# Ledger of designs, part 61: peptides against a protein of PDB entry 6UG1

Target 1, 304 residues: chain A of PDB entry 6UG1
Amino acid sequence: SNEERKRRKYFHMLYLVCLMVHGFIRNEWINSKRLSRKLSNLVPEKVFELLHPQKDEELPLRSTRKLLDGLKKCMELWQKHWKITKKYDNVGLYMRTWKEIEMSANNKRKFKTLKRSDFLRAVSKGHGDPDISVQGFVAMLRACNVNARLIMSCQPPDFTNMKIDTSLNGNNAYKDMVKYPIFWCEVWDKFSKKWITVDPVNLKTIEQVRLHSKLAPKGVACCERNMLRYVIAYDRKYGCRDVTRRYAQWMNSKVRKRRITKDDFGEKWFRKVITALHHRKRTKIDDYEDQYFFQRDESEGIPD
Target 2, 301 residues: chain A of PDB entry 6UG1 as posed
Amino acid sequence: SNEERKRRKYFHMLYLVCLMVHGFIRNEWINSKRLSRKLSNLVPEKVFELLHPQKDEELPLRSTRKLLDGLKKCMELWQKHWKITKKYDNEGLYMRTWKEIEMSANNKRKFKTLKRSDFLRAVSKGHGDPDISVQGFVAMLRACNVNARLIMSCQPPDFTNMKIDTSLNAYKDMVKYPIFWCEVWDKFSKKWITVDPVNLKTIEQVRLHSKLAPKGVACCERNMLRYVIAYDRKYGCRDVTRRYAQWMNSKVRKRRITKDDFGEKWFRKVITALHHRKRTKIDDYEDQYFFRRDESEGIPD

## One batch from the design tools (peptide; made by RFdiffusion4, then SolubleMPNN)

Design b2_p13_8_s2 (from b2_p13_8, 6 letters changed)
Fold by OpenDDE base, seed 4:
Structure b2_p13_8_s2 (fold): chain B 304 residues (1-304), chain A 13 residues (1-13)
Amino acid sequence: as target 1 above (304 residues)
Amino acid sequence: MEEELKKVIEEFE
């Protein structure tokens, strides 16, 4: 019905805000001074120096290469620190079906909300789910004064799915769900004026995304619980930015159709949500990023 | 922030 379409759109919007607020809160917890002091001790001086290379005036690419090597070594150090990767409870922050949402509304399952103290202890011990591990990695980089962003791929229920039964076929193995991450890191490269993508936990990869990312879900089974639609970046200064354009090869042709921002009302609303979560002034880094997104939109073209 | 987010949610109700 038209009513059910409106209901699903509304619930998608509410769920998206809750996810974006969750990302914001986790980003605040990452900024813990107590955690920072502990995690800085994991990074040897030689690795710290690689994270902060001098600008090579002859070849800025040499400075970028040092930063990339420093980030690789940080991933290796993080693997040594992290002792226990817990499975997600149920689906974690991956996308739920409409049926799962309706069933969950009836089950007052007291989700034990992870307290800030429990999060800090989990990161500090190296025990937790993959999301906690990524968040801890961002905390370690921030402890080394690296401009690292927490990235969250928000997975609200698909309001474009109007099927009555949205049950996933039972073959959605946990392995297919977790094949691609929900959380990752970005690091600002001041030499190339670009964000470097870092997945320290899932794919264990570092990327300089040009046209496509390895972190973008591929294949039907993986996309059922992980649709690239809302990739939100939370920086160390409480900036909040939509960075979906970086990771979406087909933003205009495919991704936009599955976003609330497909219409002017949804675009205006989503801009209000971003603005409410964005607690810093605009910087020249934002200008370089917006220029990159503009060039990516021009290069994709308008879908026929 | 929570109040601003509440207002953004209330604009949809």
Scores: peptide ipSAE 0.021, ipTM 0.643, DockQ to the pose 0.679
Fold by OpenDDE base, seed 3:
Parts: structure tokens; C-alpha cells; sequence
Structure b2_p13_8_s2 (fold): chain B 304 residues (1-304), chain A 13 residues (1-13)
């Protein structure tokens, strides 16, 4: 019905705000001075120097290569630090079906919300789920004075899916779900004026995204619980930005149709949510990023 | 719907 469509749209919007606020809170917890002091000790001086290369005026690419090598070594150090990767409870922050939402409303499951103290302990010990691990990796880079962002792929229920029964095939469902991350890292390259994408946990990869990312979900089974729609960046200065354009190859043709921002009302609403979570002034880094997004929109074209 | 969504934003401002 039209009423059911309105209800699903509303529930999608509410769920999206809750996810974006969760990302904001985790980003604040990452900025813990106590955690920063502990995590800085994991990074040797030689690796710190690679993270902060001098500007090579002859070949700026040499400076970018040093930064990439430093980030690779940080990913290796992080893997040595992380002792226990816990499985997600149920589906974690991956996308729920409408049926699962209806069933969860009936079952007052006490979600054990992880307290800030427990999060800081988990990161410090290297014990937790993949999301805590990625968040801790961002904290380690920030402890080394690297301009690292926490990236969150927000997975609200699909308001465009009007099917009642999406029976997810059980046996490989968890493996397919966790094949692509929900959280990852971006690092600012001051030499190339670009963000570097880092997945320290799932794919264990570093990439400079051009037209597509390895982190973008591919295949029907993987997309059932992980649809790239809302990729939100949280920086060390409490900035909040929509960076979906970086990771979406087909933003205009495919992704936009599955976002609340498909209509003017949804665009205005989503802009207000981003503004409410954005607690810093604009910088030249934002100008370079917006220019990159503009070039990506022009290169994709308007879908006919 | 618009008024409810305004309230949700105002709770986070």
C-alpha cells in the first residue's frame, strides 16, 4: 500500500539517523587521549617517519609512496596487536530485512550497548568485533598525528524493497555478509591532495580510489546485507561528510534511486542531518574533495 | 511526516 511505503520510508530515515549518530559517538571515543597515548606506543619511530615524509619537490609521488609504505606497516602492526576478532552478534550493523525488524520489535532483546569504558578496554587489549578493530586502527593513526577519518557504510533497511519475505539463504549468509566491511579508514595524502582508502581488517588493502573501490559490495548475496548507499566520513575534528560518491561507481544511475536523497524533501532532510553532525569549519581539504566529487559526477554523466 | 522528521533533527541539535 501507499501507507506501507510511507512507513518504510520513515523507518529507513529514523534508522539512518541512529546509525549516523552511532558513527559520530564512536568517532568521539576514538579521540580519547588515554587511548591515544597507549596506541602511539605501538608505532616505532621509523614507521612514524614514513607516515610524515618530507615533501619531495622533484617528485611528490615519492612522498606518497613513503606514506603508503607507512600505512602498510601500520596495518601489519595492527594485525599483531589485534588478538581476538569476535563474530558479530547476529548481523551487527549490517542491513536487516523488514521481517527481522518486525520480529525484533516484538522481542524486547536487551541490546547490550557497549559502554565507552568497555570500548576503550577492548581496543587497548585488541579484543572485539571487526568494527571495534577498524575504529581502534583509526585511533592508532590519529595517535600518530595522521589525518585519518573513520568511514561508515550506513545500512538502513531498504525502503525500495516492498517484498515481505526476503528469505536469506542460511548457510553462507554470514560469510557473504562479512565479505565487505561496514567500517574502514581514509587517510589524507597532503602530497597528491587525495584521500587514501584503508581497510585494515576485512580485505587488508590500501587503495587510491579512481573510478571504483574494492570495498564496494559485488554480487547478489553480498548486497543483501551490505548495499553501498550512505558512506559517511567522521574526521578527528568532528567533521561529518557524505563520501558515497568516492565508492559508488554508478551514483547517479543506480545508488541515488535507493537513497532518501532521490527527492528534494529527502535531500534537504539528509543535508540537515549531516549539518547537525558536522562540528567544524570548512577547510581546503573539503574543497579538494568536493572538486573530486564534481569531476566524478561529470565523468559518470546524467543517466539517460 | 515532515514535522516528525524535524523533531528527530531537533533532538540532535
Amino acid sequence: as target 1 above (304 residues)
Amino acid sequence: MEEELKKVIEEFE
Scores: peptide ipSAE 0.016, ipTM 0.596, DockQ to the pose 0.128
Fold by OpenDDE base, seed 1:
Structure b2_p13_8_s2 (fold): chain B 304 residues (1-304), chain A 13 residues (1-13)
Amino acid sequence: as target 1 above (304 residues)
Amino acid sequence: MEEELKKVIEEFE
């Protein structure tokens, strides 16, 4: 019905705001001065120097290569620190089906929210789920004065799916779900004037995204619980930015149709949510990023 | 949860 379509759209919006607020809160928690002091001690001076290379005036690419090597060594150090990777409880922050949402509303299950103190302890001990691990890695880079963003792929229920039964049957459902991350890191490269993508936990990869990311979900089974629609970046200064364009090859043709921003009402609403979560002034870094997104939109063209 | 979530949306409307 038209009413059920409106209900699913509204519930999608609600769920999206909660995910975005969750990302904001986690980004605040990783800015903890107590955590920063502890995590800075994991990075030896030689690795710190690689994270902060001098500008090579002859070949700026040499400075980028040093930064990339520093980030690789930080991923290795982080893996040594992280002792226990817990499985997600149920589906974690991956996409729920409409049936799972309806069943969870009927079950008065007290969702045990992780407290700030428990999060800081988990990161400090190296014990937690993959999301806590990625968030802790971003905290370690920030402790080393690296301009690192927390990236969150927000997975609200698919309001474009009007099927009544959306049950996912399959023994491999968890394995396909966790094949691609929900949280990762971006690091600002001041030499190339680009964001470097870092997945320290899941794919254990560093990339400079041109047209495609390795972190973008591929295949039907992986996309059932991880649909690339809302990739939100949270920086050290409490900036909040939509960076979906970086990771979406087909933003205009495919991704936009699955977003609330497909219509003017949804676009205006989503801009209000981003603005409310964006607690810093614009910078030259935002100008370079917006220029890159513009070039990516022009290069994709208008879908037929 | 839904009521707290409604309040969060209403704060952004």
Scores: peptide ipSAE 0.017, ipTM 0.642, DockQ to the pose 0.150
Fold by OpenDDE base, seed 2:
Structure b2_p13_8_s2 (fold): chain B 304 residues (1-304), chain A 13 residues (1-13)
Amino acid sequence: as target 1 above (304 residues)
Amino acid sequence: MEEELKKVIEEFE
């Protein structure tokens, strides 16, 4: 019905806000001064120097290469720190079906929310799920004065799915769900004027994304619980930015149709949510990023 | 967050 369509859009919007607020709260928690002091001690001086290379005036690419090598070594150090990777409880922050949401509403299950103190202890000990691990990695880079963003791929229920039964076929194994991350890192490269994508936990990859990312879900089974629609970046200064354009190859043709921002009302609403979570002034880094997004929109073209 | 989502779901019942 038209009512069910409205209900699913509204629920999608509320769920999206809750996810975005969760990302904001986790971004605050990883700015803990106590955590920062502990995590900085994991990074030896030689690796810190690679994270902060001098500008090579002859070949700026050499400076970027040093930064990339420093980030690689940081991923290796992080793997040594991280002792226990827990499985997600149920589906974690991956996308639920409408049926799962309805069934969850009927079930008065008390979900145990992770407290800030428990999170900080988990990161400090190296014990937790992959999301806690990524968040801790961002905290370690920030402890080393690296301009690192926490990236969250928000997975609200698909309001474009109007099927009554939205149950997943039982073959969606946990392995297919977790094949691609929900959380990752971006690092600002001051030499190339670009964000470097870092997945320290799942794919263990570093990318300079131009047209596509390895972190973008591919294949039907992986996309059932991980649909690239809302990739939100949280910086160390409490900036909040939509960076979906970086990771979406087909933003205009495919991704936009599955976002609340497909219409003017949804776009204005989503802009208000971003603005409410964006607690810093605009910077030249935002100008370079917006220029990159503009070039990506021009290069994709308008879908016929 | 699951508790916050649950509160949001419970507000819709």
Scores: peptide ipSAE 0.010, ipTM 0.606, DockQ to the pose 0.087

Design b2_p13_8_s3 (from b2_p13_8, 7 letters changed)
Fold by OpenDDE base, seed 4:
Structure b2_p13_8_s3 (fold): chain B 304 residues (1-304), chain A 13 residues (1-13)
Amino acid sequence: as target 1 above (304 residues)
Amino acid sequence: MEEELKKVIEEFR
């Protein structure tokens, strides 16, 4: 019905706000000075120097290569720090079906909300789910004065799915769900004027995304609980930006159709949500990023 | 909406 379509759209909007607020709160927690002091001790001076290379005036690419080597070594150090990777409770922050949402509304399961103190302890000990691990990695890079962003792929329920039964076949193994991450890191490369993508936990990869990312979910089974629609970046200065364009090959042709921003109302609404979560002034980094997104939109073209 | 979002963020701090 038209009513059910409206209900699912509004519920998607509410759920998206809750996810984006969750990302914001986690981004505040990883700015903890107490955590920063502990995590900085994991990074040797030689690795710190690689994270902060001098500008090579002859070949800026040499400076980028040093930064990439520093980030690789940080990823290796993080693997040594992290002792226990817990499985997600249920589906974690992966996408729920409409049926699962309806069933969960009836179950007053007091989700034990992870307290800030428990999060900081988990990161400090190296014990937690993959999301806590990624968030801790971003905290370690920030402790080394690296301009690292927390990236969150927000997975609200699919408001474009109008099926009555949205149950997934029970064969969608936990392994297929977690094949691609929900959280990752981006690091600003001041030499190339680009964001470097870092997944320290799941795929254990470092990318300079041009057109394609390995972090973009591929295949039917993986896309059922991880649909790339809202990739939100939270920086160390409490900036909030939509960076979906970086990771979406087909933003205009495919991704936009699955977003609330498919219409003018949704675009205006989503812009207000981003603005409410964006607590810093615009910078030249934002200009370079917006220019990159513009070039990517022109290169994709308008879908026929 | 911006003020409501600020309140929600403050409630979770």
Scores: peptide ipSAE 0.024, ipTM 0.698, DockQ to the pose 0.097
Fold by OpenDDE base, seed 3:
Structure b2_p13_8_s3 (fold): chain B 304 residues (1-304), chain A 13 residues (1-13)
Amino acid sequence: as target 1 above (304 residues)
Amino acid sequence: MEEELKKVIEEFR
């Protein structure tokens, strides 16, 4: 019905705000001065120097290579620090079906909200789910004065799915759900004027995204609980930016149709949400990023 | 709907 379509759109919008606020809160928690002091001790001086290379005036690419090597070593150090990767409770922050949402409304399951103190302890000990691990990795890089962003792929329920039964086939193994991350890291490369993508936990990869990312979900089974629609970046200065364009190969032709921003009302609303979560002034880094997004938009073209 | 969503955003500021 038209009413059910409106209801699903409304729940998608509310759920999206809750997810984006969750990302904001986690981004604040990883800025903890106490945690920063502890995590900086995990990074040897030689690795710190690689994270902060001198500008090579002859070949700026040499400086980028040092930074990439430093980030690789940081991933290795992080693997040594992280002792226990817990499974998600249920589906974590992966996408729920409409049926699962309806069933959860009936079951007043006390969501055990992780307290800030428990989060800081979990990161400090190296014990937690993959999301806590990624968030802790971002905290470690920030503790080393690296301009690292927390990236969140927000997974609100699909308001474009109008099927009554949205049950997933029972064979959707936990393995297929977690094949691609929900949280990852980006690091600013001041030499190339680009963001470097870092997945320290799931795929254990470092990418300089051009047209596509390995972090973009592929295959039907993986996309059932992880649809790339809202990739939000949270920086150390409490900036909030939509970076979906980086990771979406087909932003205009495919991804936009699955977003609230498909219409002018949704675009204006979503811009208000981003503005509400963006607590810093614009920088030259934002100008370089917007220029990159513009070039990516022109290169994709208008969908036929 | 927009006003309710504004309230939700304001509660988290």
Scores: peptide ipSAE 0.023, ipTM 0.681, DockQ to the pose 0.123
Fold by OpenDDE base, seed 2:
Structure b2_p13_8_s3 (fold): chain B 304 residues (1-304), chain A 13 residues (1-13)
Amino acid sequence: as target 1 above (304 residues)
Amino acid sequence: MEEELKKVIEEFR
């Protein structure tokens, strides 16, 4: 019905706001001064120097290579720090079906919320789920004065799915769900004027995204609980930016159709949500990023 | 719907 379409759209919007606020809160928690002091001690001076290379005036690429090597070593150090990777409770922050949402509404399940103190302890001990681990890795880079963003792929229920029964076939193994991350890191490369993508936990990869990312979900089974639609970046200064364009190869043709921003009302609403979570002034880094997104939109073209 | 919202909010607290 038209009413069910409206209900699913509204619920998607509310769920998206809750996810984006969650990302904002986690981004605040990883800015803990106490945590920063502990995590900076994990990074030796030689690795810190690689994270802060001098500008090579002859070949700026040499400076980028040093930064990439420093980030690789930080991933290795992080693996040594992280002792226990817990499984997600149920589906974690991966996408739920409409049936799962309806069933959850009927069940008085008390969800155990993770308190800030417990989060900080978990990161400090190296015990937690993959999301806590990624968030802790971003905290470690920030403790080393690296301009690192927390990236969150927000997974609200699919309001474009109008099926009554949205049950996933029972064969969606936990392995297919967690094949691609929900959280990752971006690091600003001041030499190339680009964001470097870092997945320290799941794929354990560093990439300079041009047209496509390794972190973008591929295959039907993986996309059922992880649809790339809302990739939100949270910086150390409480900036909030939509960076979906970086990771979406087909933003205009495919991704936009599954976003609330497919219509003018949704675009204006989503812009208000971003603005409410964006607690810093614009910078030259935002200008370089917007220019990159513009070039990506021109290169994709408008789908016929 | 309000109870679903409360649960969603509680899941993310």
Scores: peptide ipSAE 0.024, ipTM 0.693, DockQ to the pose 0.060
Fold by OpenDDE base, seed 1:
Structure b2_p13_8_s3 (fold): chain B 304 residues (1-304), chain A 13 residues (1-13)
Amino acid sequence: as target 1 above (304 residues)
Amino acid sequence: MEEELKKVIEEFR
């Protein structure tokens, strides 16, 4: 019905806000001064120097290469620190089906919310799920004065799916779900004036995204619980930005149709949500990023 | 709808 379509759209919007607020809260927690002091001790001086290379005036690419080597060594140090990777409880922050949402509403199960103190302890001990591990890695880079963003791929239920039964059957459903991350890191490269993508936990990769990312879900089974729609960046100064354009090869032709921003009402609403979570002034870094997104939109063209 | 979602954002701040 038209009413059910409106209900699913509303519930998607509410769920998206809750996810984006969750990302904001986790970004605040990883700015903990107590955690920062502990995590800075994991990074040797030689690795710190690689994270902060001098500008090579002859070849700026040499400075970028040093930064990339420093980030690789930080990933290796993080793997040594992280002792226990827990499985997600159920589907974690991956996308739920409409049936799972309805069944969960009927089951008054109190979700055990992780407290800030428990999160800080988990990161300090190196014990937790992959999301806590990525968030801790961002905290370690920030402890080393690196301009690192927490990235979250928000997975609200698909309001474009009007099927009554959306049950997912399959023995490999968990493996397919966790094949691609929900959380990762971006690091600002001041030499190339670009964001570097870092997945320290799942794919264990560093990339300079041009046209597509390795972190973008591929294949039907992986996309059932991880649809690239809302990739939100949280910086150390409580900035909040939509960076979906970086990771979406086909933003205009495919991704936009699955977003609340497909219509003018949804665009205006989503802009208000971003503005509400964005707590800093604009910087030259935002100008370079917006210029990159503009060039990516022009290069994709208008979908036929 | 928009005002209700604003209230939700404010409750989580």
Scores: peptide ipSAE 0.023, ipTM 0.687, DockQ to the pose 0.121; fails the geometry check

Design b2_p13_8_s4 (from b2_p13_8, 5 letters changed)
Fold by OpenDDE base, seed 4:
Structure b2_p13_8_s4 (fold): chain B 304 residues (1-304), chain A 13 residues (1-13)
Amino acid sequence: as target 1 above (304 residues)
Amino acid sequence: MKKELEEVLEEWK
């Protein structure tokens, strides 16, 4: 019905705000001075120097290569720190079906909300789910004065799915769900004027995304619980930005159709949500990023 | 809206 379409759209919007707020809170927690002091001790001086290379005036690419090597070594150090990767409870922050949402509303399961103290202890010990691990990695880079962003792929229920039963076949193994991450890191390269993508936990990869990312879900089974629609970046200064364009190869042709921003009302609403979570002034880094997104929109073209 | 989101953020702390 038209009513069910409106209900699903509204619930998608509410759920998206809750996810974006969750990302904001986690981004605040990883700025903990106590955690930063502990995590900085994991990074030896030689690796710190690689994270902060001098600008090579002859070939700026040499400075980028040092930064990339520093980030690789940080990823290796993080693997040594992290002792226990817990499985997610149920589906974690992966996409739920409409049926799962309806069933969960009836079950007053006290989700044990992870307290800030428990999070800091988990990161500090190296014990937690993959999301906690990624968030801790971002905290370690920030402790080394690296301009690292927490990236969250927000997975609200698909309001474009109007099927009554949206149950996934039970064969969609936990392995297919977690094949691609929900959280990752970006690091600002001041030499190339680009964001470097880092997945320290899942794919264990470092990318300089041009047209496509390895972190973008591929295949039907993986996309059922992980649809790339709302990739939100949280920086160390409490900036909040939509960076979906970086990771979406087909933003205009495919991704936009699955976003609330497909219409003018949704675009205005989503811009208000981003603006409410954005607690810093605009910087020249934002100008370079917006220019990159513009060039990516022009290069994709208008879908036929 | 900022204030409402701050209130929601405080409820989630």
Scores: peptide ipSAE 0.017, ipTM 0.614, DockQ to the pose 0.120
Fold by OpenDDE base, seed 5:
Structure b2_p13_8_s4 (fold): chain B 304 residues (1-304), chain A 13 residues (1-13)
Amino acid sequence: as target 1 above (304 residues)
Amino acid sequence: MKKELEEVLEEWK
């Protein structure tokens, strides 16, 4: 019905705001001065020097290569720190079906909300789910004065899916779900004027994304619970930015149709949500990023 | 922040 379409759109928007606020709160928690002091001790001086290379004026690419080597060594150090990776409770922050949402509304399942103190303890001990691990890795890089962003792929229920039964059939549903991350890191390269993508936990990869990312879900089974639609970046200065354009190869042709921003009303609403979560002034880094997004929109073209 | 987010959600009711 038209009413059910409106209900699913409203619930998608509410769920999206809750996810974006969750990312904001986790980004505040990883800025803990107590956690920063503890995590800086995991990074030896030689690795710190690689994270902060001098500008090579003859070949700026040499400075980028040192930064990439420093980030690789930080991923290795993080794997040594992280002792216990817990499975997600149910589906974690991956996408739920409409049926699962309706059934969960009837079941008063007390979601044990992780408190700030418990999060800081989990990161400090190296015990937690993959999301806590990625968030802790961003905290470690920030403790080393690296301009690292927390990235969140927000997975609200699909308001474009009008099927009554949306049950997912399959014994391997968990393996397919966790194949791609929900949280990752970006690091600012001051030499190339670009963001470097870092997945320290899931794929254990470092990328300089041009047209496509390895972190973008591929295949039907993986996309059932992880649909790339809202990739939100949270920086160390409490900036909030939509960076979906970096990771979406087909933003205009495919991704936009599955976002609330498909119409002018949804675009204005989503911009208000981003503005409410963005707590810093604009910088030259934002100008370079917006220029890159513009070039990516022109290169994709307008879908016929 | 919280109030602004509530207002943004109420504009869609």
Scores: peptide ipSAE 0.020, ipTM 0.627, DockQ to the pose 0.833
Fold by OpenDDE base, seed 2:
Structure b2_p13_8_s4 (fold): chain B 304 residues (1-304), chain A 13 residues (1-13)
Amino acid sequence: as target 1 above (304 residues)
Amino acid sequence: MKKELEEVLEEWK
């Protein structure tokens, strides 16, 4: 019905706000001064120097290579720090079906919310789920004065799915769900004027995204609980930016159709949400990023 | 609907 379409759109919007606020809160928690002091001690001076290379005026690429090597070594150090990776409780922050949502609304499930103190202890001990691990890795890079963003792929229920039964086929193994991350890191490369993508936990990869990302979910089974629609970046200065364009190959043709921003009302609403979560002034880094997104939109074209 | 979503956003400011 038209009413069910409105209900699903509303619930998608509400759920998206809750996810984006969750990302904001986690981004605040990883700025803990107590955590920063502990995590900086994990990074030897030689690795810190690689994270802060001098500008090579002859070949700026040499400076980028040093930064990439420093980030690789930081991933290795993080793996040594992290002792226990917990499985997610149920589906974690991966996408729920409409049936799962309806069933959960009928069940007064007390969600155990992780407290800030428990989060900081978990990161400090190297004990938690993959999301806590990624968030802790971003905290370690920030402790080393690296301009690292927390990236969150927000997974609200698919309001474009109008099926009554949205049950997933029972064969969606936990492995297919967790094949691609929900949280990762971006690091600003001041030499190339680009964001470097870092997945320290799931795929254990560093990439300089041009057209395609390894972190973009591929295949039907993986996309059922992880649809790339809302990739939100949270920086150390409480900036909030939509960076979906980086990771979406087909933003205009495919991804936009599954976003609330497909219509003018949704675009204006989503801009209000971003603005409410964006607690810093614009910088030249935002200008370089917007130029990159513009070039990516021109290169994709508008689908006929 | 629109008002309720704006109110939810204001409670988080």
Scores: peptide ipSAE 0.019, ipTM 0.597, DockQ to the pose 0.126
Fold by OpenDDE base, seed 3:
Structure b2_p13_8_s4 (fold): chain B 304 residues (1-304), chain A 13 residues (1-13)
Amino acid sequence: as target 1 above (304 residues)
Amino acid sequence: MKKELEEVLEEWK
């Protein structure tokens, strides 16, 4: 019905705000001065120097290579620090079906809300789910004065799915759900004027995204709970930016149709949400990023 | 619905 379409759109919007606020709160928690002091001690001086290379004026690419090597070593150090990767409770922050949402409304499940103190302890000990691990890795890079962003792929229920039963086929193994991350890291490369994508936990990869990312879900089974639609970046200065354009190869043709921003009302609404979560002034880094997004939009063209 | 979601965001400014 038209009423059910309105209801699903409303729940999608509400759920998206809750997820974006969750990302904001986790981004504040990883800025903890106490945590920063502990995590900086995990990074040897030689690795710190690689994270902060001098500008090579002859070949700026040499400086980028040092930064990439430093980030690789930081991933290795992080793997040594992280002792226990817990499975998600149920589906974590992966996408729920409409049926699962209806069933959860009937079951007053006491959500164990992780407190800030418990989070800081989990990161410090190296014990937690993959999201806590990624968030802790971002905290370690920030402790080393690296301009690292927390990236969150927000997974609200699909308001474009109008099927009554949205049950997943029972064979969707936990393995297919977690094949691609929900949280990752971006690091600013001051030499190339680009963001470097870092997945320290799931795929254990570092990439400079041009046209496509390895972190973009591919295949039916993994896309059922991980649909790339809202990739939000949270920086150390409480900036909040939509970076979906980086990771979406087909932003205009495919991704936009699955976003609330498909219409002018949804675009204005989503811009208000981003603005409410963006607590810093614009910088030259934002100018370089917006220029990159513009070039990516022109290169995709208008969907045929 | 449209107005209600705008109002909720104005309370967060």
Scores: peptide ipSAE 0.018, ipTM 0.570, DockQ to the pose 0.126

